# Peptides against a protein of PDB entry 6DSZ, part 227

Target 1, 361 residues: chain A of PDB entry 6DSZ
Amino acid sequence: NYVVTAQKPTAVNGCVTGHFTSAEDLNLLIAKNTRLEIYVVTAEGLRPVKEVGMYGKIAVMELFRPKGESKDLLFILTAKYNACILEYKQSGESIDIITRAHGNVQDRIGRPSETGIIGIIDPECRMIGLRLYDGLFKVIPLDRDNKELKAFNIRLEELHVIDVKFLYGCQAPTICFVYQDPQGRHVKTYEVSLREKEFNKGPWKQENVEAEASMVIAVPEPFGGAIIIGQESITYHNGDKYLAIAPPIIKQSTIVCHNRVDPNGSRYLLGDMEGRLFMLLLEKEEQMDGTVTLKDLRVELLGETSIAECLTYLDNGVVFVGSRLGDSQLVKLNVDSNEQGSYVVAMETFTNLGPIVDMCV

## One batch from the design tools (peptide; made by RFdiffusion4, then SolubleMPNN)

Design b2_p22_4_s4 (from b2_p22_4, 10 letters changed)
Fold by OpenDDE base, seed 1:
Structure b2_p22_4_s4 (fold): chain B 361 residues (1-361), chain A 22 residues (1-22)
Amino acid sequence: as target 1 above (361 residues)
Amino acid sequence: SKAVLPPPVDEEAFLEALEKAL
């Protein structure tokens, strides 16, 4: 009897940073297929706290903090449309992962989107948005006050959504998305009306963006708006300000992941398909009236890592590089380059033993 | 590894649980 000890998954398919275990703890959460790993980030490195088995491959993993919560909650959606909201609870040495809510959000009718599942949370925690199927946007309200608020689908006229995010600083929940039609790729915004269960016209749109525009980054205040990343260009738009750059260095390989470094949205890590790590910088201009505007965008090559599936900035220049194709890494960002011109130093490497075949549990 | 989470239910039960939890 070969007890095939099911080898623990090593390939990373998602990672997030936040305050899940407590308000004071900085956590790294890592998705490895059906497994969630929870770490506390310490001055000495990553301390493992808990591993959690999920009912299916983790497709979405997002931390959020509703009004009145002291710490972050975790939203998880699996590839089989099993959703849950998790809370960490510690009582002395006893550690419990509490399921606050769980359900299946699968629709009976719909074409699963070719670009996969997208799950997003409104920055003000008013709703969860899900792009599961072409031509549908599912809304899960997070508001307590209205018992009539059920999850619902809003029809999207735009059938081929590439990426979508909620914007910051909007009176109503507002999505920004890249979509493709026969004329090319475009960016559009919609306000989401919970009351009417429909889209209203958003604050802005940008038709005919770069043909390979693939990612939307929502930028927090004071800048607001969004960054659109393509193969050749990076574009900022907030309705009033438009700025685009086309740095030659990003043309070499497709940017595939991003993560915000600064809470104010001044810096972002970018990872490409060759394992190059970049910093995107938003240069601030303060107006005489105290308003903050975007002056310029720049991209700096930091160095090389494993090919990132996901990136998350921890603290003090430490970044977790979650890799599906290679070894995951903890890396240090340095102010000064080494002799090879790299600002990146590997601190720890986590061996990837290869793609975990979906063991149907 | 055994899943720690309970089996998923329908969307309506999820929303009812969310309303109670949030």
Scores: peptide ipSAE 0.014, ipTM 0.382, DockQ to the pose 0.015; fails the geometry check
Fold by OpenDDE base, seed 2:
Structure b2_p22_4_s4 (fold): chain B 361 residues (1-361), chain A 22 residues (1-22)
Amino acid sequence: as target 1 above (361 residues)
Amino acid sequence: SKAVLPPPVDEEAFLEALEKAL
């Protein structure tokens, strides 16, 4: 009886950083199919703390901190629509991952969206939003005492949503999304009424964006609004300010992932399908009334990495490059370029043994 | 142009630890 030790998955399909183990610890959480790996980020590198087997492929993994929590909680949604909220608890040397809430959010009727599962959390932790099916937006209200994740659907008139995020600084939870119709791609906003279980008109919209607009980045205050990333352009909009750039360098390969570097949303890492790593910079202008507005956008090429499925800025210029197709990496960003003009140095490489083809035998 | 990096939080401690790990 050869016990084929099932090879642990090595391909990364998601990563997040935050304060999950404690308020003080910086963590890196890595999703590898059904496996969650939890690390503490230290000056010596990544210290493994816990590995957790999940009851299905991780499709969404997001850290969030509800009001009155000392540390972040983890939301996970699996590809089979099992949702949970997890808490890290340490008692001496004993480490437990506690399920605070769980539920199945699968609908009996609905067309699964071709762009896959999207899960987002309101920055004020009022709700979780899920785009699972075409023409539906699922809402999970966040209640501290709720052990059962209950969800409801709101109908979306826009059937082909490309990407969606919650905006920052909104009185009501507000989504911003890119959608496609026969006329092209557009950006729209909706307020989400938890009470009435419906959409209200959002603060702004932009019709006829770039045809290949694929990503929405919600920008924190003081800027607010969103960044829309296309094949040829990067656009900022907040309802009052519009600014677009079309740097030729981004046209060469599709940007596929992003990660916010600064808490105030002044800088973002961007990764493309060729493994190029960029910095997107938001330049501020302070107005005479003390308001902060966007002055300009710029993109800088930092260097080359493995093809990122996900990016996470850690600290001190260290970035985790989670790769599905190649080896994952820890990389250092340097202020000065090397002889090849790269600001990126690989610190550690994590061998990817390839996709576990679930051979359903 | 120099890449605009975040300011290091504790650059000395981080660099010293990296030098020991390399």
Scores: peptide ipSAE 0.028, ipTM 0.495, DockQ to the pose 0.090
Fold by OpenDDE base, seed 5:
Structure b2_p22_4_s4 (fold): chain B 361 residues (1-361), chain A 22 residues (1-22)
Amino acid sequence: as target 1 above (361 residues)
Amino acid sequence: SKAVLPPPVDEEAFLEALEKAL
């Protein structure tokens, strides 16, 4: 009997940065299959705080801060539709991960989407949105005052949603999504009415986007709107302004992950299937009336890393590169390039021993 | 000690717990 010592999972399938342990601490949270690793980001690197076992493979991991919370809460959804909201609590030396809520959000009826589970949180923490099944959008209200709001499904007419996000700066919770129909890929917005449990017409739509449009990035104020990333193009739209770029450099490999660097949405990291790391820059123009508009979009190649499954900017130019296929890395972004033209320096490498094949024997 | 989450409950119990937590 070879007791295969259950090697800890090393492949990263998600990462998020926020303030989970305290309001002041910057945390890196890493999902490794069924395990959550919690770190504090320090000047010396990553300090491990806690490891948590989840009831299944983590499919969604998002930090959010409801009104009146001093620190972020963690929403987790597993691949088996087990949901929880977690809070970090420290009392002296005792560290507890409190489950505020937990449940199963699986529907008895529905086709699981081929693009997998998508979980998103409204920036104003009004709701969680879940695309679990084709033609359905599940809403979990986060309102404190209205105990009557049960989780519910809204029917999506668009059966093939590729990606979806909540937009910023919307009076009502508003989703922006890329979908595919027989005519191609399109972008649409819907307002989510909690009261009526239906979609209302959103502020804008864009029909016939790039055929390989795969990702939506919600852009915070003052720009607002969304970035749509394709194979060949990057498009910005906010209802009033449309801007598209087609930098040849992104055509070489598919962009597969992104992360916002600046709180104001001026910069985003992009990772592709070859491990190339890019910076997407939103150039601002300040109008005479004090309004800020998007002037241009620019993409810069920073360098190469492990193939990112997820990216998260930490602080001081440090980026965590979560890799499923290769070693995860802490990398530093430099202002000046090295002799090879790279702005990226590896600081630390975390060995990936490969996928834990769950041999269901 | 590693924290292990409790087993999931039904959706209704999840929502009730969410409402109490918020």
Scores: peptide ipSAE 0.007, ipTM 0.311, DockQ to the pose 0.015
Fold by OpenDDE base, seed 3:
Structure b2_p22_4_s4 (fold): chain B 361 residues (1-361), chain A 22 residues (1-22)
Amino acid sequence: as target 1 above (361 residues)
Amino acid sequence: SKAVLPPPVDEEAFLEALEKAL
């Protein structure tokens, strides 16, 4: 009996940082196909805590903290539309991953979207939003006492959603999305009514954005609003302020992932298809009334890494670069550049052995 | 070799310093 030790997946398809094991622990969670790896970030490096086999390929992995939870919960959606909310529990040396809620959110009718599965969580933890199928937005209301994840669909008039996020600072859950129609790409907002199970008019829209606008970043307060990333431009809009930049450096390769560095949303890491790592900076202007507005946007090249599928800032300028195509890395951001003008130093490299071809025998 | 993270620096101070250097 050759126990073919099933080679563990090494290609990273998602990563997230938060406080999953405790309120005090900083965790790195890594999705590798059907495997979830949980680390504690320590002064000595990444300490492995638990590995979890999932019931399918992880398509969405997001941490969130409902009001009155002491630590983050983990939302996972698989490529087969199995959803769960996971909680970490430790009792002495015993470590359990508890399923708080689960459900299958597959629809019998709908065209799976070509841009894949998008899952987002309202910053106030009122709902989960899912773009699974063209012309549908699925809502999972978040209720602490509900062990069964129930979902409903809202019809989207916009059939070709490119990316979608929940906005911050909204009285009602509000989505911002890039969509494509025959006239080009546009940005729109909708309020999501849980009561009426419908969309209401959102606070703002922007028609005719860049043709290759591909990503939405929701910006926390005090700025609020969203950043729209294209091939040639980066735009900010919050309903009151619009600002666009077109830094030539981003035209060289498509930005494919982002991660917020700080809680206030002043800085974001951006990764492109060539493995270039950028910092997007939001310059603040303090108004006489004490309001903070966006003064300018700036993009700086930090250096080069493996081609990121996902990025997550850990602590002390350390970034995890999750790579699907190459080796994943821990990298250090430095204040001073090296002789080559790079602010990035590789600390650790995690060998990617390639995709496990599930040979279904 | 397990990458040893540098000792915890005041993250806010570090990020502010990085912002000024960029």
Scores: peptide ipSAE 0.068, ipTM 0.654, DockQ to the pose 0.873

Design b2_p22_5_s1 (from b2_p22_5, 11 letters changed)
Fold by OpenDDE base, seed 4:
Structure b2_p22_5_s1 (fold): chain B 361 residues (1-361), chain A 22 residues (1-22)
Amino acid sequence: as target 1 above (361 residues)
Amino acid sequence: MAAELREAFATRRPSSTLALPK
């Protein structure tokens, strides 16, 4: 009996930072296939708290804080369409991960999207949105007392959605998405009516964006709107203001992940397929009325890391680089460059032994 | 955890303190 000690998965397929264990604790959560690892970011570094086995590969992992919650809740969707909302509870030395709600969100009808599962949460925690199937947008209303996650579908006319996010500062839940049609790639917005279970016209659209526009970043207030990341360009749009940059440096490799550094959305980390780490900066202009507008966009090369599947800013310039293809890293961002012009210093590397082929025997 | 990691985590700072060179 070769007890193939199933090696623990080492490839990272998701990471998120937030306040999951308490309101005061900063946590790093790492998804490694079916495994969730929970860390506390402390003055002594990353303290492991708990590992959780999930019933399937984690496809979506997002922290959110509904109104009246003291700490973040965790939404997980598996590749088998099992959804759950998890809460951390500690009672003395006893640590429990409690399922607040669960459900299966699989549809009997629909073509699974070739670009995989997208899961997003409304910033005001009104709903979860899921792009699971072409031509459908699934909505899970968020209700505090609901133990059973109920979902409904809204038909999406745009069959080939590339990426989608909820926007900030919208009276109604509003999605912004990049989609492709025979004419190219476009950006559109829709308001989501929970009551009518339909889309209403969103505040803005942008037709004929860059052909390789692949990512939507929802920008918090005061800027609002969205950033659209392409292969050659980065664009901002909020309905009133449009700004585009085409920094030559991003053309070398496709940006594949992002993470917001500042709560106000003034800076974002960008990672490309070559392991280059960039900072996207939103330069502010304060108007005479005290309104803040976007003045400019700037991209700076910080340095090189492992090829990021996901990025998350922790604190004090420390970034977790979650890698699927290479070793995950903790890196330090410095104000001053080294002799090679890099602002990135690797502090810790986590060996990736590759994908565990779950030989389900 | 390396000494450098402990130093990096020792002081929690607002992310805004990471001024990229102008």
Scores: peptide ipSAE 0.024, ipTM 0.674, DockQ to the pose 0.266
Fold by OpenDDE base, seed 2:
Structure b2_p22_5_s1 (fold): chain B 361 residues (1-361), chain A 22 residues (1-22)
Amino acid sequence: as target 1 above (361 residues)
Amino acid sequence: MAAELREAFATRRPSSTLALPK
């Protein structure tokens, strides 16, 4: 009996950075199909802490910190619609991943969305939002004492949602989304009422955005609002301020992932389908009343990496490039360019052995 | 590699201190 040791998955489907193991530890969490890898970022590099097998392919993986938690919790949704909230617990040398809450969020009726599963968390940790099916937005209220993840659906009139995020700084949980209709692509906002289980009108909308608008980035305070990324343009909107740029350099390849560098949303990493790494910069203008507004947007080419499925800034200019199609990398962002004009240096490469073809035997 | 990794991670810095290309 040759026990073919099933090769561990190597393709990265998601990555997140936060404080999962403790309040002080910086962690890198990597999703590789059904496998979750947990690392601590140390002076010696990435230290492996734990590997966890999940009951299905990880489709959503997000860190969040409810009010009065000392460290981040982990939300996972699988491709089979199993949801859980995980906590890291260490007791001496014993390391446990505790399920704080779980549930299955599959609907018996619904058309799965062609753009796949989207999962988002309200920045104030009031709810989780899920776009699983066309014309439905699923809400999971976040309650600390609830071991069972209960969800409800709100009908979404916009059938073809491209991307969705929760906005920052909103009194009520507010989503911002790009959707497509017969007239083109548009951006809309809705407030989510937990009490009434319905949408209320959001603070703003933008009709007729770029035809290839594909991503929404929620911008934290003091800027607030959202960035909409297209094929040719990057647009900021917060209800009061609108600004768009069309840098020719982004037109060459589609931006496919992003990650916030600064907690205040002043900088974002962008990765395209050619493995180019960009920095998006939000330039501040301080008004005489002490308000901070967006003055300008700028995009800078940093260099080339493996084609990113996900990006996460760690610390000290170190970035993890999670790749599904190629080798994942740790890269260093430098102040000075190398001889080739690149600000990116590969520090470590993690071999991708290709897609686990689920040979259904 | 190991030395470069140690240097890169040895000093924790706020992300805002990362100088960008001019």
Scores: peptide ipSAE 0.034, ipTM 0.692, DockQ to the pose 0.272
Fold by OpenDDE base, seed 5:
Structure b2_p22_5_s1 (fold): chain B 361 residues (1-361), chain A 22 residues (1-22)
Amino acid sequence: as target 1 above (361 residues)
Amino acid sequence: MAAELREAFATRRPSSTLALPK
């Protein structure tokens, strides 16, 4: 019996940046199957702080800061539908990861969506939204005093949701989603009523988007609205303004992940299936009344990395490239290109030993 | 590599200050 010492998982399936350990610390959190790795971004690089074993594969990992919290809380959903909200506490040298709330959000009835689990958090921390099953949107109200994560379902008429996000700057929690029907792919918005436990009509919709529209990016204020990423096009819509680009360079490979660089949503990293790293830029126009509107969208090729499962901008042009298929990387974005025209320099590489095939021998 | 990493993290700058390629 060769007890193969269970090698720690190395394939990254999620990453997030925020202020989890303190208000001042910049953290990188990495999901590797059932393991959560917590790092502090320091002048010396990534300092490991804690590793946490989860009771299942991490399917959703999101940082959020409820009103009156000094630091971010962590929402985790496992592939077995175990949900928790985690808090980091340090007392001297003692480090504890505290479960603030937990629950199982599995439904007895429902078809699990083929595109997997989607978990999103309202920017104002009013609720968590979950697309777990076709034709259902699960809502977890965020209440500070509730140790038990209670959820309810709202019926979605749109059975084939591709991606969903909460919008910014909405009086009520508002989702924006891409869905497919027999007529094609469309974008729709709904307001989520916590009180009535129903959808209300959202601020806008866009019928007949690109046939391969696959991702929604919620854009923060002052722009608001959403970016819809397809295979051939990138579109912006906020209810009042529509803008579309079709840069030929994105047609070569499907964009599979994104990450916001600037807090105001002026720049986004995009990663494709070939490991190409792009910058999406939102060009602003300041009106005479002081309002900021989107003038244009631009996409720039930065360079090549490992094939990203997830991207997260850290600080000072450093990006973590979380890879499932290849080695994860810390890369530096430079202002000037190298001799090959790349703006990307690999700083550190984290060897991916591949999936731990549980060979049940 | 280690030196470049240290240099990159030593000067924390807001993302808005990164003049990414125009």
Scores: peptide ipSAE 0.038, ipTM 0.730, DockQ to the pose 0.291
Fold by OpenDDE base, seed 1:
Structure b2_p22_5_s1 (fold): chain B 361 residues (1-361), chain A 22 residues (1-22)
Amino acid sequence: as target 1 above (361 residues)
Amino acid sequence: MAAELREAFATRRPSSTLALPK
């Protein structure tokens, strides 16, 4: 009896930070294929709380806090299109992960998108959006009393969506997406009507963005709008203001992941395919009327890490670098550079034993 | 790192979270 002790997956394919275990606890959640690891961030480091096995590879993992919840809920979508909303519940020493809602969101008809599954949550927690198939946007309305995740599709005229996010500060749920057509890549917005189950015209669009525009970052208030990241450029647009930078340093390697550092969207971490870690800064200008506008964008090289599949800022300048190809790391961002000019110091390294090829037989 | 980045790092109150002992 060869007990093939199934090695626990070590490659990270997603990570998120929030308040999942309690309102006060800072958590790091790590997706490793079918496994979810939950940590509490403490003064002494990461304390493991629980591991959860999922029915399939985790494709989407997002924390969200509906209005009147004391702590975050977790949305998970698997590569098999199983969706769930999870809640952490502690009762004394007993720790339970409760499924508040679940559903299968697979369609019988549709071409799976080549860029994979995208899952997004409206900042006001009105809906979940899913790009699973070309030419379709799936909506899951968020209702507290609904144990069954019901979804509907809205047809997208734009067949080749590259990335999509919900915008902040919109009266109606509004998506911003990069799409490709025969003329190039473009950015468009749509309002999502839950009532009519259709798209309405969004507040703005930007035709002919950079040909390799690959990521959308929704920027919270007071700035609002979105950042579009390409191979050569980073652009900001909010409907009223447009600003673009083309820092030569980002041309050397493709930016593949990002994470917001400040709640107000003033700083973002960017990771590239070479393991370089950048800080994107949004410089504010305060107007005489008290309005805050974007003055400038700046990119600074911080240092080098493992090649990030995902990044999440924890606290006190500590960042978790989730790596699929290399070792995951806890790194410290320093104010002063070391002798090599790096602002990044590895604090802890988590050995990656390689991708567990799930032989799905 | 521009002076503003240094200031942005410095203005972060050392939270008690992930304060690895020096």
Scores: peptide ipSAE 0.020, ipTM 0.593, DockQ to the pose 0.070

